# Ledger of designs, part 154: peptides against a protein of PDB entry 6FRK

Target 1, 411 residues: chain A of PDB entry 6FRK
Amino acid sequence: NEEVLNAMLKEVCTALLEADVNIKLVKQLRENVKSAIDLEEMASGLNKRKMIQHAVFKELVKLVDPGVKAWTPTKGKQNVIMFVGLQGSGKTTTCSKLAYYYQRKGWKTCLICADTFRAGAFDQLKQNATKARIPFYGSYTEMDPVIIASEGVEKFKNENFEIIIVDTSGRHKQEDSLFEEMLQVANAIQPDNIVYVMDASIGQACEAQAKAFKDKVDVASVIVTKLDGHAKGGGALSAVAATKSPIIFIGTGEHIDDFEPFKTQPFISKLLGMGDIEGLIDKVNELKLDDNEALIEKLKHGQFTLRDMYEQFQNIMKMGPFSQILGMIPGFGTDFMSKGNEQESMARLKKLMTIMDSMNDQELDSTDGAKVFSKQPGRIQRVARGSGVSTRDVQELLTQYTKFAQMVKKM

## One batch from the design tools (peptide; made by RFdiffusion4, then SolubleMPNN)

Design b2_p18_8_s2 (from b2_p18_8, 10 letters changed)
Fold by OpenDDE base, seed 3:
Structure b2_p18_8_s2 (fold): chain B 411 residues (1-411), chain A 18 residues (1-18)
Amino acid sequence: as target 1 above (411 residues)
Amino acid sequence: ELEELTRLYLEIQKILDE
């Protein structure tokens, strides 16, 4: 029994290391799991694998809990949120995502660009803020980030903004000048929350980076970015351990909507490859797929049109990277789609949608779209010319549609 | 319902990968 336990724990420890969980945390987890498992209960014929998975899950939940309640903004107050992190961590993009998140919830939100080090930082912020219709402040002439941050915070306080987000300068590496600047800005604006933004793709370097920021500035919250890629999220455990601060949000792509509140249970379930059914349900519900009932009803009747296929492609495009959706399904690990295959699949999907944009309502709404085109081959040539593709590309689309329609009839 | 939708998306992906 002990040999079997040690073999299973070795497999779990290997998987956690491959998920970018820090070696020290994996060792501690292994010891805690061994102490929590009753060997006598394991001998009684209980599913040893389920028992170990449950013990591992409980210990990972404890590692994500810093024992500190996450800061939340107060309605009707002026809440100053300062962002800190390295260049390329997704910090500036995350400022815009957080601002947009609060704006969509009915908070009076604004952005301040206190990055004077990077050329074009203010132009980039202005572009993102304007696209999202978020008020912004910055300077093209002022080079002191303390002055810009102070003036911007004062301006938006006087205008009764509720959420005031301050983006600071990043660097490519940890530099003393960066930490001094962050401290000067923090002392001047007296933020209610300091958010550290971490790139999950840096793997085992997450601990050292998160510790370096926490040792210099009073980080109170963590946001983890690039969880859309090959990053399995194990670095998030390292960030919590080093900062002793809760993860408040995660970034799950490049789009402004690829941003969600952190949930412990779904995150650990995904990290263990158990899937995230709850996150999948929440994501499906957030999409307000009001037409899902109509689609499900059509599927139950074995009806599937080219329009129904187009709407499903739109839903996949709205849901973000298909790899993220697949990674929420039990038994489909996050690695099931290579990052290269995802971009290619999305490009293929967009091409198919562009072909369907050249179809008419009679073609799109036919219960047998392939038969409509087979009866009148001139339709294929029209659609090919309208979409700028070959007649072969249209025939390939119709072949794919026929495969889908046959599958739906078997459901 | 979610299982049926999920099965549909999995088959969509298989066909797109062909």
Scores: peptide ipSAE 0.025, ipTM 0.599, DockQ to the pose 0.104
Fold by OpenDDE base, seed 5:
Structure b2_p18_8_s2 (fold): chain B 411 residues (1-411), chain A 18 residues (1-18)
Amino acid sequence: as target 1 above (411 residues)
Amino acid sequence: ELEELTRLYLEIQKILDE
């Protein structure tokens, strides 16, 4: 029994190390799990594997809980949120994601670019903010981040903004000058929350980085980015341990919607490679995929129309990054979808849907839509003119449809 | 049912990535 326990714990410890969990935390977890498992209960014929998994799960849940209540903004008040983190952590992108999240929740939200170190920082923030229709402040001429942050916070306070997000300079190195600048900004604007943004892909460096920030600035919240990556998120445990601050959100891709509130149970389940069945169920329910009974029935009959394809494209667009849904399914690794193409794929879907918006019901509802167009080439020209695309683009859509329809017939 | 739907979306994504 002890040999079996030790073998299983070794397997779990290896998997946690491969998930970028800090070696010290893995050792501590192993000791805690060994102390929590009663060997007598293991003798009673209970599934020893499930007991060990449950004990490991319980200890991992404790590691992501700092025992501190997460800061939450107060409705009808001016809440100043300062972002801190290294360059390349996704800090600037995460500012926009958080602003967009609160805006979608009906908060009067704005963004301030106090990054004077990176010449393109304000342009990037302005571009992201404009795309999301978020009010923004910054300067092309002012080089003091304290002045920019103070002026921006004052401006948006006077305009009764509820969420005021301040992006700061991120440098590549932990330079004392960067931390002093962050302290000066923090002292000037007196933020209600300081958010540390951490890249999950830095692995074992997460602890040292998170500690260096916590030792210099009063980090109260953590956001972990790039969890769509090869990073299994084990570095997040190190960030919580070092900062003693809760993870409030996670970044799960490059899109502005690839941002979700942190949930402990799904995160630990994913870290252990158990999938996120609960999050999948929640997402399926949110999408009202119950209406897919009719689709599933059609698929079982090998019927797939252009309208059915259009409806699936709408569903994919509502789902957001399909990589997130796949990452919730047990046995689908996070690497199953190529990271880089998701925005391009969404743009392609939207283009295809725009072409289909110029199709008529006879074309959309035909059991062989490609044959309808092949028999009457004038339909391709009509659709191309109606959607403002080339006849080639319509032919490419029909080729894709034919591939899908053939796939459905093989299901 | 969810697996079939997931498989469909995966194949959609593969075709879109081509």
Scores: peptide ipSAE 0.026, ipTM 0.598, DockQ to the pose 0.165
Fold by OpenDDE base, seed 1:
Structure b2_p18_8_s2 (fold): chain B 411 residues (1-411), chain A 18 residues (1-18)
Amino acid sequence: as target 1 above (411 residues)
Amino acid sequence: ELEELTRLYLEIQKILDE
């Protein structure tokens, strides 16, 4: 029994290290799991794998819980949120994502660019803010970030903004001058929350980076970025351990909507390759896919039309990056689609939809759309001409539709 | 990619049927 436990723990420890979990945390987790597992209960024929998995899950949940309640903004008050983090961490993009998140929830939100070090920082913020219709402040001429931050915060307080986000300078290295500047800004504006932004793709360097920020600045919240890439999120555990601060949000892509509140259970489930069924349910509910009761009933009866396929492609396009959705399905690993494959997949879906936009209602609403086209080949040529594609592209679409319709009939 | 879309759709449907 001890040999089996040690073998399984070795596999779990290897997987956690491959997920960028810090080696010290993996060692601590291994000891905690060993102490929590009763070897006598393992002898009783219980599924040893499930028991170990549950023990590992519980210990990982403890590692992402700093025991501190996350700061939340107060409605009808002026909430100043200061962002800190290295250059390339996604800090500036994350400021815009957080501003947009609160704006969509009906908060009066604004952005301040106090990054005077990076050329074009204000132009980048202005571009993102303008695209999202978020009010912004910054300067092309003022070089003191304390002055810009103070003036911007005062202006937006006087205009009764509820969420005031301050973006600061990020440097490539832990420089004392950067930390001094951050402290001067923090002292001047007296933020209600300081958010540390960390890039998950830096792997084992997450602990040292997060510790360096916490030792200099009173970090109260963490945001982890670039969880859409090769980063499996293990660096998030290192950030919590080093900062003793909760993860409040995660960045899951390049789009302004690729931003979500951090949920402990779904995150740990995903980290262990168990999928995120809860997050999938939440996304399905947000899309009101339940309004497709009529579609579900048709599918239960083995009916599937080209229109039904079109509507499903629209729903998938509304769900955002396809990799994020696949990564919520148990057995689809986070590595399943590279960023390049997502754009290609979405482009393929758009191409298929464009072909279907050239179909008529008789073709779209037929219970055997492929047979309608096979009986009258002139329809294929019409659709091909209407959509600017080859007859082969239309035939490939019909072949794909036939495969879908056959799967629906087997349900 | 279409097989992946189909799997996604089937999993979404299973969740909606639960």
Scores: peptide ipSAE 0.021, ipTM 0.490, DockQ to the pose 0.026
Fold by OpenDDE base, seed 2:
Structure b2_p18_8_s2 (fold): chain B 411 residues (1-411), chain A 18 residues (1-18)
Amino acid sequence: as target 1 above (411 residues)
Amino acid sequence: ELEELTRLYLEIQKILDE
C-alpha cells in the first residue's frame, strides 16, 4: 500500500512540477498529503486514486489561501490602488482590465500612468483607457513618478473618483532603484491596496520574484496574468506563499474582458487537469444564454437555420477565446488552440457574420438555407456584393452551414 | 445541455479549422 501511494504521489508531484509548482512546495505538499492519508482507509477498498486526488486538492487549496482576507474597495470612498510588478508581467494591461472591471460594476474609476521609465508607457495607457472610456492621467514631460502619481491622485480625489488605479514603472530584473522608486510613490500617495502583478509563465522564478517584491514593498494583493497559455498557473501558489497575500484576479487573455475574480476551487481543479465545470456553467450563465433553451429545443428537432448559426457565432465571440472554454472541460488541455489560431478563428467568425449580415430574414430563418440560395443563385451574388466578399466566400459559408445542419440532424 | 453546447462548439471549431 505504501509503494502504491508513493508511486501515485510521484505521478502527482511530476504533474505539479510540469504545472510550474515550485519544487519546495511540491515536496511540502507530498509530505502533508502523506501525513493526511490514513493508510488503513486506503486498505478498505476505497478508490486510492480518488483519495489521493482529494488529499492533494485539499492541500493545494490551503496553499492558495494565505489566511488573510482580500482587500475590497469601499463604495462612495476614494480607494487608491497601486500596481507593482516586473516589465512584461502584464501590469499595464492589468491596470486597464481592473479599471474596466470596476467601471462595468458602476464604480467611478480612473487610471494614472506613473511609469516614466518606459518610453510610450503613457501613450499605451492612454490608448487602452480611451478604448475602454476610462478617465486617465499622466505626463509626457514629468520624469518624477512621485509627482505624477501625487498630482493624479489629488486630481481624481478632488473629482470624487472611487477607484484610482496607479500604474508604476516595471524593470526587467529586480533592481534596488526600482524598489526605492516604488516605496517613494507608495509613501506619497498612501495607497489603500498594493497589487503585485505576476506572469504565470515564468515558472520556477515566480517564488524568487514574488519574495523580492514582498520583502521591499507592502504587497497586499496578487494578480496572476497569462493563464490562457501553457502555464497551468502553478506559479500562483509560489506567489501566494511568498507574498502571503491573496490572489484577487486572474488575467486569462489579451482582451480587456479576459479578466475575472480569482476562485480557489476552479483554479485548483484546472491546475490538476480536472477541468472547471462550475466556471464553465457560470460563464455560460453569464452569457445570458437563456436563448440556449430555444436553441437546444431546435437542435432536438433537427432544426438549424443560418440565424441559429449566427447566434452561436455571437455566443462564441462573447465567451472569448474558445481555448478558455475548452480548457474548462475535463480532458481538454488549455493548449488545444494555439493563441495564433484563436485570433484567426475569431477573424473567420467575424467574416462569416459579416456575410450573414447581408442576408435577409427569409434566408436567415429558412430551415433549408442552402436550398434557398441554390434555387435562386442571384441571392449569392446579392449577399456577396452587400458584404464585399466573393461569391465563392458565400458558397463556402453555405457549405459550412450545410455541414452544421447535417450534424445537428444527427445529434 | 452544457454537454450538447460543448459538442456544438467543438464541431463549430472543427469546421472553422477546415
Scores: peptide ipSAE 0.027, ipTM 0.598, DockQ to the pose 0.107

Design b2_p18_8_s3 (from b2_p18_8, 10 letters changed)
Fold by OpenDDE base, seed 4:
Structure b2_p18_8_s3 (fold): chain B 411 residues (1-411), chain A 18 residues (1-18)
Amino acid sequence: as target 1 above (411 residues)
Amino acid sequence: ELEELTKLYLELQKILDE
């Protein structure tokens, strides 16, 4: 029994190391799991695999819990959030994502670019902020990030902003000058929260980086980025361990909405390759897809209309990139969609919906929409003209609908 | 229901990736 346990733990430890979990944490986890497993219960014919998986899961959940409550902004107050992290960590993009997240939640949110080191940092922030309609502050002439941060914070405090996000300079390396600058900025603006942004793709370097930041600045929150790639997120455990700070959000892509609140259970499930069934359920529930008893009933009867397809496209657009949904399903890796395909897929969905917006109720509600168009080709021309697309684009949509309707009939 | 929805989305995605 002990040999079997050790063999299974070795496999789990290997998988965790391959998931970029720090070797010290893996060692500690192995010891904790061994101590938590009752060998007598394991002998009694309980599913040894399930028991070990549960013990591993439980210990991983503890590793992502820093034992401190995450800072949350106070409604109706001025909350200053300072971002810190290396260049290339996704810090600037994450500032915009967080600002957009709070703005969508009805917070009066703004962005400050205190990155004077990187050429085009302010232009990048301005571009992102403008696209999201987020108020921003920065300077093309001021080179002192302390002055920019202080002036920006004061400005937005005076304008009664509730969420004031300050992006700071990054460096390619941990340099003392970076930490001194961060300390000076932090002292000047007195942030309510300091967010360390970490790239999950740096693997085993996560611990050392997170520690270096925590040793210099009072990191209170962690955001992990680039969880859309090959990074399994094991570095997140290292960040929590080193900073003693909770992960508050994760970045799951390049789009401004590729950003979600951190959830422990889904994250650990994904890390273990178990999928994120809970996150899938939550996303489905957020979409009120359960109110789609009518759709499920139609699907059971093999009925599928262009309107039903339109509603599903709306749901997909609300859920975000479908790659993220797939990555929640056990056995579907994040690699199923190449990064380039997501924006193209969303643009394609939006184009398809725009074509469908030019359809009439008879066309949309027909159980055989493709046949309605095939019987009267003038409908294709009308829809094409109405939506500003080619007749070929409408035919392509109808072909896709037909493929989908055929699949529904096979369900 | 969730499984059927998941299958539906998977097939939608395949169609979108074509």
Scores: peptide ipSAE 0.025, ipTM 0.536, DockQ to the pose 0.102
Fold by OpenDDE base, seed 3:
Structure b2_p18_8_s3 (fold): chain B 411 residues (1-411), chain A 18 residues (1-18)
Amino acid sequence: as target 1 above (411 residues)
Amino acid sequence: ELEELTKLYLELQKILDE
């Protein structure tokens, strides 16, 4: 029994290391799991694998909990949120994502660009803010980030903004000058929350980076970015351990809406490759697929049109990268779709949708769309010409539709 | 319902991978 336990723990430890979990945390987890497992209960015929998975899950949940309640903004108050992090961490993009998140929730939100080091930082922030219709402040002439941050915070306080986000300068490396600048800005604006932005793709370097920021500035919150990639998110555990601060949000892509509140249980489930059924449900619910009931009802009746297929392709495109959706399904690891396959799959979906954009309502709404085209081959030629594709491409789409419609009839 | 939707997406992916 002990040999079997040690073998299973070795596999789990290997998987956690491959998920970028820090070696020290993996060692501690292994010891805690060994202490929590009753070997006598394992002898009684209980599923040893499930017991170990549950023990590992429980210990990972404890590692993500810093024992500190996450800061939340107060409605009707002026909440100043300062962002800190390295260049390339996604900090500036994350400022815009957070601003957009609060704006969509009915908060009076603004952005301040206090990055004077990077040429074009203010232009980039202005472009992102303008696209999202978020008020912004910055300077093309002022070189002191303390002055810009102070003036911007004062301006937006006087205008009764509720969420005031300050983006600071990043560097490619941990530099003393960066930390001094961050301290000067923090002392001048007296932020209600300091958010450290970390790139999940840096792997085992997460601990050292997060510690360096926490040792210099009073980090109170963490945001983890680039969880859409090959990063399994194990570095997030290192950030929590080093900063003793909760993860408040995660960045799940390049779009302004690829941003979600952090949830412990789904995140750990995904990290273990157990899937994220709750996150899938939440994403499906957030999409306000009010038409999902109508679709599910059609599916239950074995009805599936080309329009229904088009709407599903739109939903997949709105849900973000299909790899993220697949990564929420139990047994489909995050590695199942290489980044290359995702872009190719999205390009294929877009091509199929472009073909369907050349179809008429009679073709789209037919319960037997393939039969409509088979009875009148001239329709295939019309659609091919309208979409700029071959007649073969239209026939391939109709073949795919027929496979789907047959599957739906078997449900 | 979610299981049916999941099966649909899995078959969508298979067809996109063909």
Scores: peptide ipSAE 0.023, ipTM 0.559, DockQ to the pose 0.098
Fold by OpenDDE base, seed 5:
Structure b2_p18_8_s3 (fold): chain B 411 residues (1-411), chain A 18 residues (1-18)
Amino acid sequence: as target 1 above (411 residues)
Amino acid sequence: ELEELTKLYLELQKILDE
């Protein structure tokens, strides 16, 4: 019995270390689980494996809970949210994602670029903000981030913005000058929340990095980025332990919608390699994939049209990277999809959809769309002209469709 | 149904990665 317990705990500890969980936390978890089981084994003839799994899960839930209530913005008030984090953490992208998240929820949201250190920081923020239709502030000439942040916050307060997000300078190194600048900005704008953005891919360095920020600025919230990556998210536990602050959101990809509220249960389930069935169900429900009964029925009959392919491309575009969905299915590791450039794949999908937007109903609804085009080559030329692409691009789409339709017939 | 849909999207993604 003790040998079985020790073997299972060794397996779990190995998996947690491979998930970038800090070695000290893994050791503590092992001792806590042993102590919990030794107390419970006295009481119940329960399946020891289930008991160990439950004890491990319970201790991981405690590691991700700092015991502090997450800050939430107040509706109808001016809420200033300051972002802090190293360069490459995804901080600037996360500012835009958070702004977009609140905007979609009906908050009057804006962005301030107080990054004067990085050339083109304001242009990048402006580009992201403009694409998302988010109001923004920054300067090309002012070099003092305190002035920019103060002026921007004052401007947007006067315009009755509810969510005012301030992006600060990120540096490659933990420099005292960066921390002093962050403190000066924080003192000037008096933020309601300071958000530390952490890259999950830095692994064992998460603890030291998170601690360095918490020791210098009053971090109240954590956002973990790049959880779509090879990073299994174990570094997030280190960030919570070091900052004593809750994870409020996670970044799950490069798209502006690849951003979700942190949920403890799904995160721990994913960390343990159990999958995220709940998050999968939530995503499936959000997509109204219920209308896929008609598609599933068509697939069962081996029927697949260009319109059906177009609808699936729309679904993929709504779902974000399919790699994220696969990573929610038990037994599909995050590595199952070679990380193609997700942005490149999305751009390719959008190009294919634009070609199909120039097709007519006869072409789209044909059970053999490729044959319709092969019989009348003038259709390819019409579609190419209508979509502003080459005839080769249309032929490539039809080749892809044909491959796909052949796969559906084999299902 | 979810398995069939998953297989469909996997094959779509393979085609997109080619």
Scores: peptide ipSAE 0.026, ipTM 0.579, DockQ to the pose 0.114
Fold by OpenDDE base, seed 1:
Structure b2_p18_8_s3 (fold): chain B 411 residues (1-411), chain A 18 residues (1-18)
Amino acid sequence: as target 1 above (411 residues)
Amino acid sequence: ELEELTKLYLELQKILDE
C-alpha cells in the first residue's frame, strides 16, 4: 500500500512540476497528502486513485487560499486600484480588461497611464481605452509618474468615478529604482488596492518575482495572465504563497473579454486535468443558449440541417476562443489548440458561414442539405458565385456537413 | 445536455481541423 501510494504521488508530483508548480510547494503537498491519507482506509478496497486525487485536490485548494478575504470595490465610493508588475506581464492589457469588466457591470470606470518609462505606453493605453469607450488620463510630456498619477486620480475623483485604475511602469528586471518609483506613486495616490500582475508563462520564476514585489510593495491582490498558452497555471500557486494575497482575476487570451473572476475549485480541477464543468455551465448560461434545448431535441431525433450547423458556428463564435471551452472539458488538455490554430479555426468558421449566407431557406432547412445540392449541381455554382468562393469550397462545406449529420444520426 | 453539446462542439472542431 505504501509503495502504491508513493508511486501515485510520484506521478502527481511530476505532473505538478510539469504544470510549473514550485518544487518546494510540491514537496510540502506530498508531505501533507501523506499525512492526510489513512493507509488503513486504502486497504479497504476503496478506489485508491480517487482518494489520492481528492487529498491532492484539497491540499491544492489550501495552497491557493491565502486565508485573506479579497478586496472588493465599494459602490458609490471612489476606489483607487494601482497595478504593479514586470514589463511583458500583460499589466497594461489587464488594466483595460479590469476596467472593461467593471464598466460592463455598470461601474463608472477610468484608466490612468503613469508609465513614463516605456515609449508608446500612453498611446497603447489610449488605443485600448478608446476601443472599449473607457475614459483615460495620461501625458506625452510629463515624465514624473507621481505627478501624472496624482493629477489623474484627483481629476477622476472630482468627476465622481467609482473605479480608478492606475497603470505603472514595468521593468525587465527587479530594479530598486522601479520599486522606489512604485512606492512614491503608492504614497501619493493612497490606493485602496494594489494588484500584482504575473505572467503564468515564466514558470518556476513566479515565486522569486512575486516575493520581490511583496517585499517592496503592499500587494493585496494578484492577477495571473497568459493562461491561454502553454502555461498550466502552477505559477499561480507560487504567487499566492509568496504574496499571501488572493488571486482575484485571470487573463485567458488577447481579447478584452478574455478575463474572468478567479474561482479556486475550477482552477484546481483544470490544473489536475479534471476539466471545469462548472465554468463550462456558467459560460453556456451566460451565452443564453436557451435555444440549445430545441437543438438537443432535434439532435436526439437525428435531425440536423445546414441552418442548425450555422447556428452552432454562431454559438462557437460567441463563446470566444474554442481553446477555453476545450480546456473546460475533462480529458482535453490546455495544449489541444495553439493560439495560431485558434485564429485559423475562427477564420475557417467565418468563411463557412459566409458560404452559408448565400444559401436559400430550402437548402438551409433541408434534412438532407447535401442531397439537395447533389441533385441540382447548379445550386453549388450559385452559392459559390454569391459567396465569392470556388465550387470546391462549397463541396468541402457539404462534405463537412455530411460528416456531421452522420455523427448526429449515431448519437 | 451540456455533455452532448460539448461532444458536438468537439466533433465540430475536429472537422474544422481536418
Scores: peptide ipSAE 0.024, ipTM 0.596, DockQ to the pose 0.102

